Peptides against a protein of PDB entry 4PN1. Designs and how they scored, part 3

Target 1, 261 residues: chain A of PDB entry 4PN1
Amino acid sequence: KIEMNFLNKPIVPDTTKVISNFLTHYLITEPVEHVEIEAKLGTLIDLETQNRFEFPVMNETILNPEFNLRTRFESDMTASEHKYLNEFLNQAFRDSQKPGRLPFAYKHTKQVDLFYETEDNSRDKIRVSKNQSDNQVLACVKKRRVADLFLYCPNDAFDIRISISDELPVSMPSGNQQPSLTRLKDRVGYVHQEIKIDLTKTTQNDPVYDTTERHELEVEFGNIADLRDRAQKAKDGMEAPLFRRVQLFMDNVRILRREHS

## One batch from the design tools (peptide; aimed at target 1 N21)

Design b1_p29_1_s3 (made by RFdiffusion4, then SolubleMPNN; from b1_p29_1, 19 letters changed)
Fold by OpenDDE base, seed 3:
Structure b1_p29_1_s3 (fold): chain B 261 residues (1-261), chain A 29 residues (1-29)
Amino acid sequence: as target 1 above (261 residues)
Amino acid sequence: DEKKRREAEEELKKREEKLDEEMAKILSK
């Protein structure tokens, strides 16, 4: 009989543990009340060269946030890449509708985001999201990005930023206040096993600059309550549920970041 | 449609529990 190792058991990747600990901190230890946890596909850019960051590693690597690497993250891709991913996800959706599979849910939304300055000139703007078709208010929030975790992925098309954000519901701005920024969003959303995958085309009109279009793909934990429960269990010594959920999340991210046109 | 959704959710839960158990076995010393 052949055994895979001296314990005859599979092991959990260190990446899973590191990410799990990161999430546990902001879910349990210093809890963010209205937490959003998402991974965006993009590129780590070296601020000095303005090219993709190069680090002396050969595989997926979580960068230590304590070190200033003089990088920025660009959560964007080409229209062609975005289209390819859309087609890929559409096929995955279709395949999941077959007997014996867990089905994807699908949603297409078009919204406008209006950003307003706060009276106290806070760095955090108020975002009002409206449905483009009927102008119905979908949300009014003040979003604060709490923490980021960057994954450098030298073997894949994209690097990854995992972000912890606080989305605080707030009152609507006064009727006389004008938005400082307006963004149109065309979003295609896929949900599988409570992991949300969004493809978003964002159009921004700038009075000084030409209209800019951004193409983003994000992966989000769709059930924060469950995730928080899993994190609490992990804190209490039962790590398996959290590790599994994080591994599922990361496997989905890994699938997506490897796909390109 | 709603019935199918509920069935899918139940199946998901069942599978997740199984996977959690498998992971627990992996982590067990």
Scores: peptide ipSAE 0.179, ipTM 0.744, DockQ to the pose 0.022
OpenDDE base, seeds 1, 2, 4, 5: peptide ipSAE 0.147, 0.020, 0.022, 0.177; ipTM 0.703, 0.296, 0.342, 0.743

Design b1_p29_2_s1 (made by RFdiffusion4, then SolubleMPNN; its pose is not in this set)
Fold by OpenDDE base, seed 2:
Formats: C-alpha cells, structure tokens, sequence
Structure b1_p29_2_s1 (fold): chain B 261 residues (1-261), chain A 29 residues (1-29)
C-alpha cells in the first residue's frame, strides 16, 4: 500500500498558502469593496540592466514585497507569443467541448477606453469603456491599484504579476471634459470554471507619448463573491476551499506561462 | 464652444485612425 506521506494527508504547496493569505487580506481583513483580482503574464525587468531579472532561485518564487528589488514589470509580449497563446487557447477550447469535459466559453469584444482626469487631481483616472460597434457605454469606473504580488518564474517564458485593484463605479465625466487618453482593445476571452483568460491587443494614443501597441494575457477570478466566501471560511479556520480555488487559478496560470512560440 | 468641438473632432479622428490601424494589423485569431 502506498500513502501520500507519513500523515497520509494532502499537503498544500507553500505558494498556494502565500497567495491565499495575500488574497484573504484584501478580501476579508482590509476588504476592497469592488475588488478585481488578476494575474498578468509578463517580464520582471532589472532596472539596472534593462533585461529580465535574474534571481538566485531555480523555480517559481513569490517575491517579498517588503524588499525593493529595483525591478519593473512589463505586462507585454511579442505579437508572435500572443498569437501562439491564442492558438493554444483555441485548441484548449476545442478539446474542452469533447464529451466528459467542462467546456470553455468564448467571447470576442472590441471596445474603446476613454480616460479622464478627476476633479480632485488624483492620479487615478476615470475610465469610460464603450463598445466600438455601437458606442454603447459598457462601464464607467475609477480603477485603483491596491497591491501587487510578483512571481519570478525562471523556467518559464513569463513572470507573473497578481494584482488587487479597486474598480469603483463612478458617474460619467462632465460633457465638457476631454479624455486625456484613448485606448482601443481587441479582446478574446475564454472562461473555464469561472476563471477568465483574456488575450488583449491594445492600441493606445497618448497626447504626450507615441502610439503604443501592447499584447497582454490576463487570468482573472470570475467569481469574486465565491472567492470572498472561501476567504472568509479560511479566516474562520477552514482553509481547504480557498486553497483549492487558488490552486486551480495558479495551475491555469502555470499552464499558460509555460507556453511559448 | 468651438474649441471643445474641435477637440472632440480631433479625438474622433484619432480614434478612427487607431481603429483602422488595429483592423489592418489583424484581429486576434
């Protein structure tokens, strides 16, 4: 007979615990009201070398936010990498439609984001999102970045930033206000077990900067209410439901960051 | 104001140009 270990009980990976604690803080301890929780694929750049940072670790490592590592995170990839991931996800979508599997949902959206300065001169901008086809307002929010958790992934094509954001619904800007920034988004969205995977091609026109194009891949918790309930249970001493959900999320992220052209 | 209208027209023009660029560079497959 084989047992899992000398306790014959499942062991939760330390990464799962650390991330779960991070999420619990912003879900329960100091709760963000309109929380968005996403992971972005990208690269940790060493500010001194302008190359990918090289940490003295051999596997996926959560960086301690208390240390200034003199890095920036670039949430961008090449068009080729983005295309490869799109093809990979398309195949995963097709495979999930087979009998005995849980299917992906798919959605393609094109939107324009208009950014407006706030009257209080806060650094946070109001974002008005509109559908490109009919100019219908999809959302009007003030998004604030609350916290980041960085994962250095030396064996994979991408590093990871997990971000906590507050997306506060706000009133539309006054009709006399001009946008300070415009952004076109072409987004392909895949949803599996309430985890959203978005491939986004963004074209941005900034009055101060040249037109920029970005290719982003995001993984988001699609059911925040359920996640909050799980985090509350964890705070109350039942951690398993939260750990399972975080493990699922991270496994999806791990699959994606290993894929490269 | 005439100035506001000109700014709106400029933004619309820029958006149209960006949209055309986006379409030319192929949508996500």
Amino acid sequence: as target 1 above (261 residues)
Amino acid sequence: SAELKRKEEEVEKELKELEEKLEKKNALP
Scores: peptide ipSAE 0.007, ipTM 0.356, DockQ to the pose 0.010
OpenDDE base, seeds 1, 3, 4, 5: peptide ipSAE 0.000, 0.007, 0.000, 0.000; ipTM 0.293, 0.340, 0.265, 0.345

Design b1_p29_2_s4 (made by RFdiffusion4, then SolubleMPNN; its pose is not in this set)
Fold by OpenDDE base, seed 1:
Structure b1_p29_2_s4 (fold): chain B 261 residues (1-261), chain A 29 residues (1-29)
Amino acid sequence: as target 1 above (261 residues)
Amino acid sequence: MSELLKKEEEVKKELEKLLEKLEAKNALP
């Protein structure tokens, strides 16, 4: 008989604990009401070199937010990398439809996002999202970035940003306001075990900047209520349900960041 | 509303054309 370890009990990786504590803070301790929790694949860029940051570590490392490392995060990838990930996820989708597996759900959406300045000229813009085909309003929100946690991944093609955001539903902007920014999104969404994986191609027309294209991959917790319940249990001393959910999330992220052309 | 819609449609059409050009290179299935 093989045992897991000398205690014959599951062990929780330190990364899982750190992330779980981070999430618990913004779910329970200082709760964000309309919380969105996502991980984006991208690159930590050294502001001095404008190249990928080189940190003296050999594996996946959560960066301490108390230290200013003089970095920025670029949530972008090449078209070829994005295509490869799309093909990979399509295959994973197909394989999950087989007997004995939990199936992916799939959704392809094309939307337009219109960004409006707030009356108070706050940094947070109002985003109106519409369906590209029929112009139906899908959402009107003010998204505020609350916190970020960065994972430096020296052995993989991508670094990771985990973000806590508040997506506050707001009223539609006045009919006299012009959008400051318009963005088209072509999004392919996959959902497995309530973890949402989105491949998004964005085209943005900035009145100041040339039209920019971005290729993004994001992984999101699709069931915030369940996650909050797990976080509450963790705060009450039962950590295992939260750890399991965070481990699942991170394993999906790890799979994706290892896949490159 | 009508002016916003008009401008939105103009921007949308322009961006759709750009997307079509780009999708031809890397279409998301």
Scores: peptide ipSAE 0.021, ipTM 0.439, DockQ to the pose 0.010
OpenDDE base, seeds 2, 3, 4, 5: peptide ipSAE 0.019, 0.017, 0.015, 0.017; ipTM 0.429, 0.423, 0.357, 0.419

Design b1_p29_8_s1 (made by RFdiffusion4, then SolubleMPNN; its pose is not in this set)
Fold by OpenDDE base, seed 2:
Structure b1_p29_8_s1 (fold): chain B 261 residues (1-261), chain A 29 residues (1-29)
Amino acid sequence: as target 1 above (261 residues)
Amino acid sequence: MSDFFEELKELKEELEKKKKEEELKKLLE
C-alpha cells in the first residue's frame, strides 16, 4: 500500500494558503461590500529595462506586496496569443460537452463602457456599461481598485495579477455630463464550475490619446457569496472548503497561462 | 487562519527586531 506522505494526509500548497489568506482579508476581515475578485494574465515589467522582470526564482511565486519592486503590470497580450487562447478554450468547451464531464457555458457579449468624472473629482470614475446592439444599460458602477497580488511565473508565458475591486452601484450621471473615456468591449465568456473566463478585445477611444486596442484574459470568481461563506468558515477554523475553491481557481489560471502561440 | 496583513506585519516586526539585535551586538564588540 502506498501513502501520500508520512502523515497520510493531503497537504495544501503554500501558494493556496497565501492567496486564501489574502482573499479572506477582503472578504471577512475588512470586507469589501461589492467585491470583484479576478486574475488577469499579463506581464510584470521592470521599470528600468521595460522588459519582463527577472526575479531570482525558478517557479511560480507570490510577490510580497510590502516591497516596492519597481515594476508595473501590463494586462495585455498579442492578438495571436489571444486567438490561440480563444481556440484553446473553444476546444475545452467542446470537450466539456461530452458525457461524463461538467459542461462549460458560453456567452458572447459586445458592450460599450462610458466613463464619467465624479462630482467630487475623485480618482474613481463612474462606468456606464451598455449593450452595443440596443444601448440597453447593463450597469452603472463606481469601481475602486482595493488591492493587488502579483504572481511571477517564470516558466509560463504570462504573469498573474489577482485584483480585489469594489464595484459600487451608483446613479446615472447627469444628462449634461460628457464621458471622459469610451471603451468598446468584445467579450467571449466561458463559465465552468462558477469560474468565469473572459477573453476581451477592448478598443479605447480617448479624446487625448490615440485609439488603443487591448487583448485581455481574465479569470473571475463567479460566486462571491459562496466564496465569502468559505472564507468565513476558514476564519472559524475550517479551511478545507476555501482551499479547494482557491485551488480550483488557480489551477484554471495555471492552465491558461501555460498556453501560448 | 491568521489574517494576511497581520502576518506581514509580524514578519516585519521580527525582521526589525533582529536587525536591532545585530546592531547592538556590533556595538558591544
Scores: peptide ipSAE 0.183, ipTM 0.632, DockQ to the pose 0.523
OpenDDE base, seeds 1, 3, 4, 5: peptide ipSAE 0.163, 0.147, 0.168, 0.165; ipTM 0.624, 0.621, 0.630, 0.644

Design b1_p29_8_s2 (made by RFdiffusion4, then SolubleMPNN; its pose is not in this set)
Fold by OpenDDE base, seed 3:
Structure b1_p29_8_s2 (fold): chain B 261 residues (1-261), chain A 29 residues (1-29)
Amino acid sequence: as target 1 above (261 residues)
Amino acid sequence: MEDFFEMWREEKRKEEERKRREEERRRRE
C-alpha cells in the first residue's frame, strides 16, 4: 500500500490556502453580492523597464497586494499564442468527449459591448452586451473591480491576475444616451466541471487611434453559489471542499499558462 | 476565430463514419 506522505493525508499547497482565504473574504466576510471571480493570463510589466517584471523567486508566487511594485498587468497575448491556446483547448474538448471522461461544453459568441457613462460614478460604466447577429441584448451590467490578486509565474509564459468584480445587473440606458465606447468581442467559451475558460478577441475602434485588437484568455468560476457554499463551510471549519475547488481552478490555470506557441 | 463547434461536429461525424466502415469491413472479413 502506498501512502501520500507520512501523515497519509492530502497536503494543501500554500498557494491554494492564500487564494482560498482571498476568495472567502469577498464571498463571505465582506460579501460581494454579484461576484465574478476570474483569472486572466497576461504579463506583469515593470513600469520602470517596460519589460516583464522580475521578482527574486523561482516559482509561482502570489504577490503581496500591500506592496507597490510599480507594475501593470497586461491581459493581452500575441495572436499566435492565442491561436495556439485555442487549438489546445479544441483538442482538450475533443479528448473530453471520449468515454470515461467528463465532457467540455463549448459556446461561440460574437458580441458587441457598448459602454455608457453613469451619472453617479464616472469610473463605473454600464456595459450593454448585444449579440452581433441579431442585436439581442445578452447583458446589461455595471461592473466594478473590487480586488486583484497577482501571481508571478517565472517559469511560465504568462502571469496571472485573479480578479474579484461586482457585476451588478442594471436597467438599460435611456435611448437618448450614446455609448462612450464600443467593442467587438469574438469569444469562444469552454466549460469543464463548472470552470469556464474563455478565449476572447476584442476589437476596438477608436476615431483617434488605430483599431486595436486584444487577445485574452480568462478562467472563471462558473458556479458562484457552490463556491460561496464552500467558502462558508471553510469559515465554519471545513476547509477541504473549498481547497479542492480552488485547486481545480488553479490547476486549470496552470495548464493554460504553460501552453504557448 | 473559427467556429470550432461546426468543425468538431464535422470531424466527429467523419470519425463515426470511419468507425462504421471499419466495423462493416470486419464483419465481411
Scores: peptide ipSAE 0.092, ipTM 0.561, DockQ to the pose 0.008
OpenDDE base, seeds 1, 2, 4, 5: peptide ipSAE 0.085, 0.088, 0.070, 0.083; ipTM 0.478, 0.547, 0.525, 0.382; seed 5 fails the geometry check

Design b1_p29_8_s4 (made by RFdiffusion4, then SolubleMPNN; its pose is not in this set)
Fold by OpenDDE base, seed 1:
Structure b1_p29_8_s4 (fold): chain B 261 residues (1-261), chain A 29 residues (1-29)
Amino acid sequence: as target 1 above (261 residues)
Amino acid sequence: MEDFFEMWREEKKKLLEELEELLEKLKEE
């Protein structure tokens, strides 16, 4: 008979605990009403060297937000890396359709995002998202970044930013307002066990600058209500359901950040 | 479960206390 350890009880990784506590704060303690929780793959850049940040650690490490490490996070990758991840996810999708597996869901969307200045001159812009094919309005929101948690991953191709955002539904801008910015998004979405994985190609036309393309991969909690319920249970002393969900989320992130061309 | 910010505040307090103790030891050397 094999036991897990000398107590024969599950042990929760410290990373899982830290992230779970971070999420619980913004789900329960100071709850964000329309919360979005996502992890983006990218690179921590050292502002002094303009190269990837180097920290004296040998594995995945959550950076303490209280310390100013003089870094920026670039949530971008090369077209080649993005293509590789797309092929990888396509294969994972196919494999998940086999008997005995839980299947992925797949969705391909093309949308246009229109950004508008607010009447109150707030820093946050109103984003109107429309379907490119029929101009149907998909969403009208004011998105506010609430908090970030950075993971330095020295052994992997990418570092991770976990972000808490508030997506407040707002009224459509007046018909007389012109968008200050327009972005085209080509998004391939995969869903497995209510975890969303999105590959997004964004094209932006700037009148001053050349057309810029960005390639992003994000992992998002697809069931916030369930996550909030788990977080509440954790506050009430039952932590296991929350830890399991966070572990699942992080394992998916870990799989993706290890893949490179 | 302890709140994220409460955990950080406690950890910061511990680090500050350790730093103060180290500084006192250095002054005695």
Scores: peptide ipSAE 0.041, ipTM 0.449, DockQ to the pose 0.672
OpenDDE base, seeds 2, 3, 4, 5: peptide ipSAE 0.047, 0.036, 0.034, 0.039; ipTM 0.452, 0.425, 0.396, 0.429; seed 2 fails the geometry check

## One batch from the design tools (peptide; aimed at target 1 N64 L149)

Design b1_p30_2 (made by RFdiffusion4)
Pose (drawn by RFdiffusion4):
Structure b1_p30_2 (pose): chain A 256 residues (1-205, 211-261), chain P 30 residues (1-30)
Amino acid sequence: KIEMNFLNKPIVPDTTKVISNFLTHYLITEPVEHVEIEAKLGTLIDLETQNRFEFPVMNETILNPEFNLRTRFESDMTASEHKYLNEFLNQAFRDSQKPGRLPFAYKHTKQVDLFYETEDNSRDKIRVSKNQSDNQVLACVKKRRVADLFLYCPNDAFDIRISISDELPVSMPSGNQQPSLTRLKDRVGYVHQEIKIDLTKTTQNTTERHELEVEFGNIADLRDRAQKAKDGMEAPLFRRVQLFMDNVRILRREHS
Amino acid sequence: EEEEEEEEFVEEYQESFEEWNEKLEEKNKE
């Protein structure tokens, strides 16, 4: 017989607790009506060296946003790194279809992104996405970035950025208006337990941009868990962000 | 000596991050 600790009850990892606080704040305390919560793989770049961020730590660590660490985030990866993750996810996809496993879901989207500027002093963009096939509109949203949280991962090829955005559905722009940006997007979507794993390849109308992003697919249920956590019963919220971060961690450690 | 200075720096940084996390938790309890 073996116990996990001298209490024999599970304890919350420090990171899971902190991220739960970050998510509860923008879900409950200062709520965002149309919230998108996603984490992207990429690289933390030191502004002076223009290389990967160097920090005297040995494990995955959350950076305090109230400190100026002179750093930016590159949400990009090579074509090989993108293909390697594609193969790994495909293999993980088929293995989930086997007996005893909760299966993956799959959705491949070939669409066009149209970005517009706003009439306000804000730096928000109005995004219009259309099918590359029939050109029917998939979405028309005004997107505002609310908060970011950076995880430096010295043991891995990637760092993590957790973004909280606000995607408000808005009406279509006028025809007599030039889009600030137009590009193709090849999004390969995997879904497991309502956690979305998106593999995106955008083509600039040339420059290519390869990304991997992991986002909560069921916000309404996550908001409910955040409410219960504020009221004491915080175990479901912890179990949720633990699953999210563990998925993000598995994909982060996958590299040649 | 340099490794001791880096350990002290990492400890002070983790303390400041802990104080920030406590403030955020207090706002969530409000």

Design b1_p30_5_s3 (made by RFdiffusion4, then SolubleMPNN; its pose is not in this set)
Fold by OpenDDE base, seed 1:
Structure b1_p30_5_s3 (fold): chain B 261 residues (1-261), chain A 30 residues (1-30)
Amino acid sequence: as target 1 above (261 residues)
Amino acid sequence: SEEEKLKEEVEKLLEEYYEKVDKEWEEMKK
């Protein structure tokens, strides 16, 4: 007979605990009402060298937000990398349709995001999202970035940013107001066990920046109500359900960040 | 299924797009 350890009980990695506590803070302690929680694949760039950040660690490491490491996070990747990840996810989708597996769901969306300045000249813009094909309004929100948690991953192709955002539903801008920015989004979405994986190509005509296209991969918690319930249980002393859900999320992220063409 | 059809269509479109982008990138390296 084999046991898990000398207590014969599951043990939770410290990374899972740290992330769980981070999420619990913004779900329960200081709750964000319309919370979005996502991880983006990208690169931590050292502002001094303009190269990938180097830290004296040999594995996945959560960076302490209290320390200014003089870094920026670039969520963009090459078209070739994006294509490779798309092919990888397509294969994963096919494999999940086999008997005995939990299947992926798949959705392709093309939307246009229109950004409007607020009447009070707030830094936060109103985003109106429309379907490109029929111009149906999908959402009208004011998005605020609440917090970030960065994971430095020296052994993988990508670093990770976990972001907490507040997406406040707001009224449509007046008909006489013109958008300050227009962004096209072509998104391929995969959903497995209520975890959303999105490959997004964005096209933007910016008069200031020559970067017209961006390729991003995002992993998002698809069931916030369930996650909030798990976080509440954790605050009440039952941590296992939250840890399991965070572990699932992070394992999916880890799979994706290891893939490289 | 409708999901499979959509997937195939997107795959074709993305393939064409990435081929163009890769070609442009290689040209920029010259």
Scores: peptide ipSAE 0.025, ipTM 0.441, DockQ to the pose 0.010
OpenDDE base, seeds 2, 3, 4, 5: peptide ipSAE 0.018, 0.016, 0.021, 0.015; ipTM 0.366, 0.393, 0.422, 0.373

Design b1_p30_5_s4 (made by RFdiffusion4, then SolubleMPNN; its pose is not in this set)
Fold by OpenDDE base, seed 4:
Structure b1_p30_5_s4 (fold): chain B 261 residues (1-261), chain A 30 residues (1-30)
Amino acid sequence: as target 1 above (261 residues)
Amino acid sequence: MEEEKKKKEFEERIKKYIEEQRKKWEEMKK
């Protein structure tokens, strides 16, 4: 007979605990009202070398936010990498439709994001998202970045940024206001067990710079209400539901960051 | 009293937001 360990009980990875505590803080302790929680795939860049950051660790490591490591995070990938991930997710989608599996949901969205300056000259812009096909307003929000948690992943194709944002619903800008920035987004969304995986191609026209194209992959908690409930239970001493949800989220992130062309 | 009022107002806004997000999520599942 084989046991899991000398206690014969599942062990929660330290990464799961750290992330769970991070999320609990912004869900319960100092709650963000309109919270968005996402992980983006990208690269930690060393500001001194302008190359990928090199840290003396051998595995996935949460960076301590209290230390200035002189890094920036680039939430971008090559078109080839993005295409590969799209094909990978398409296959995962197909496989999930088989009997005995939990299926993915799939959605393809083309939207335009219009950014407007706020009347209070706040650094946060108002974003109006519209469907490109019918110009229907999908959202009007003021998004504020609250906190970031960076994971350095030396063995994988990508590093990870987990972000807490406050997406405050706001009224539409006045009809006389012109957008300061317009972005076209081609988004392919996959949902599995209420975790959203989005591949986004963003095109931006800059009057000074040539048209820039960005390729992003993000993983988001789709059911914030459930996550908040789990976080509350964790504060009340029942941590397992939160740990399971965070583990699921991180496992999806880990799968994706290992795949590359 | 003002702090308690602000706290209650914030809690109600959170509840409202949670419910709105739930509705959006359920709609996306259809």
Scores: peptide ipSAE 0.019, ipTM 0.398, DockQ to the pose 0.017
OpenDDE base, seeds 1, 2, 3, 5: peptide ipSAE 0.013, 0.015, 0.012, 0.006; ipTM 0.350, 0.322, 0.304, 0.272; seed 5 fails the geometry check

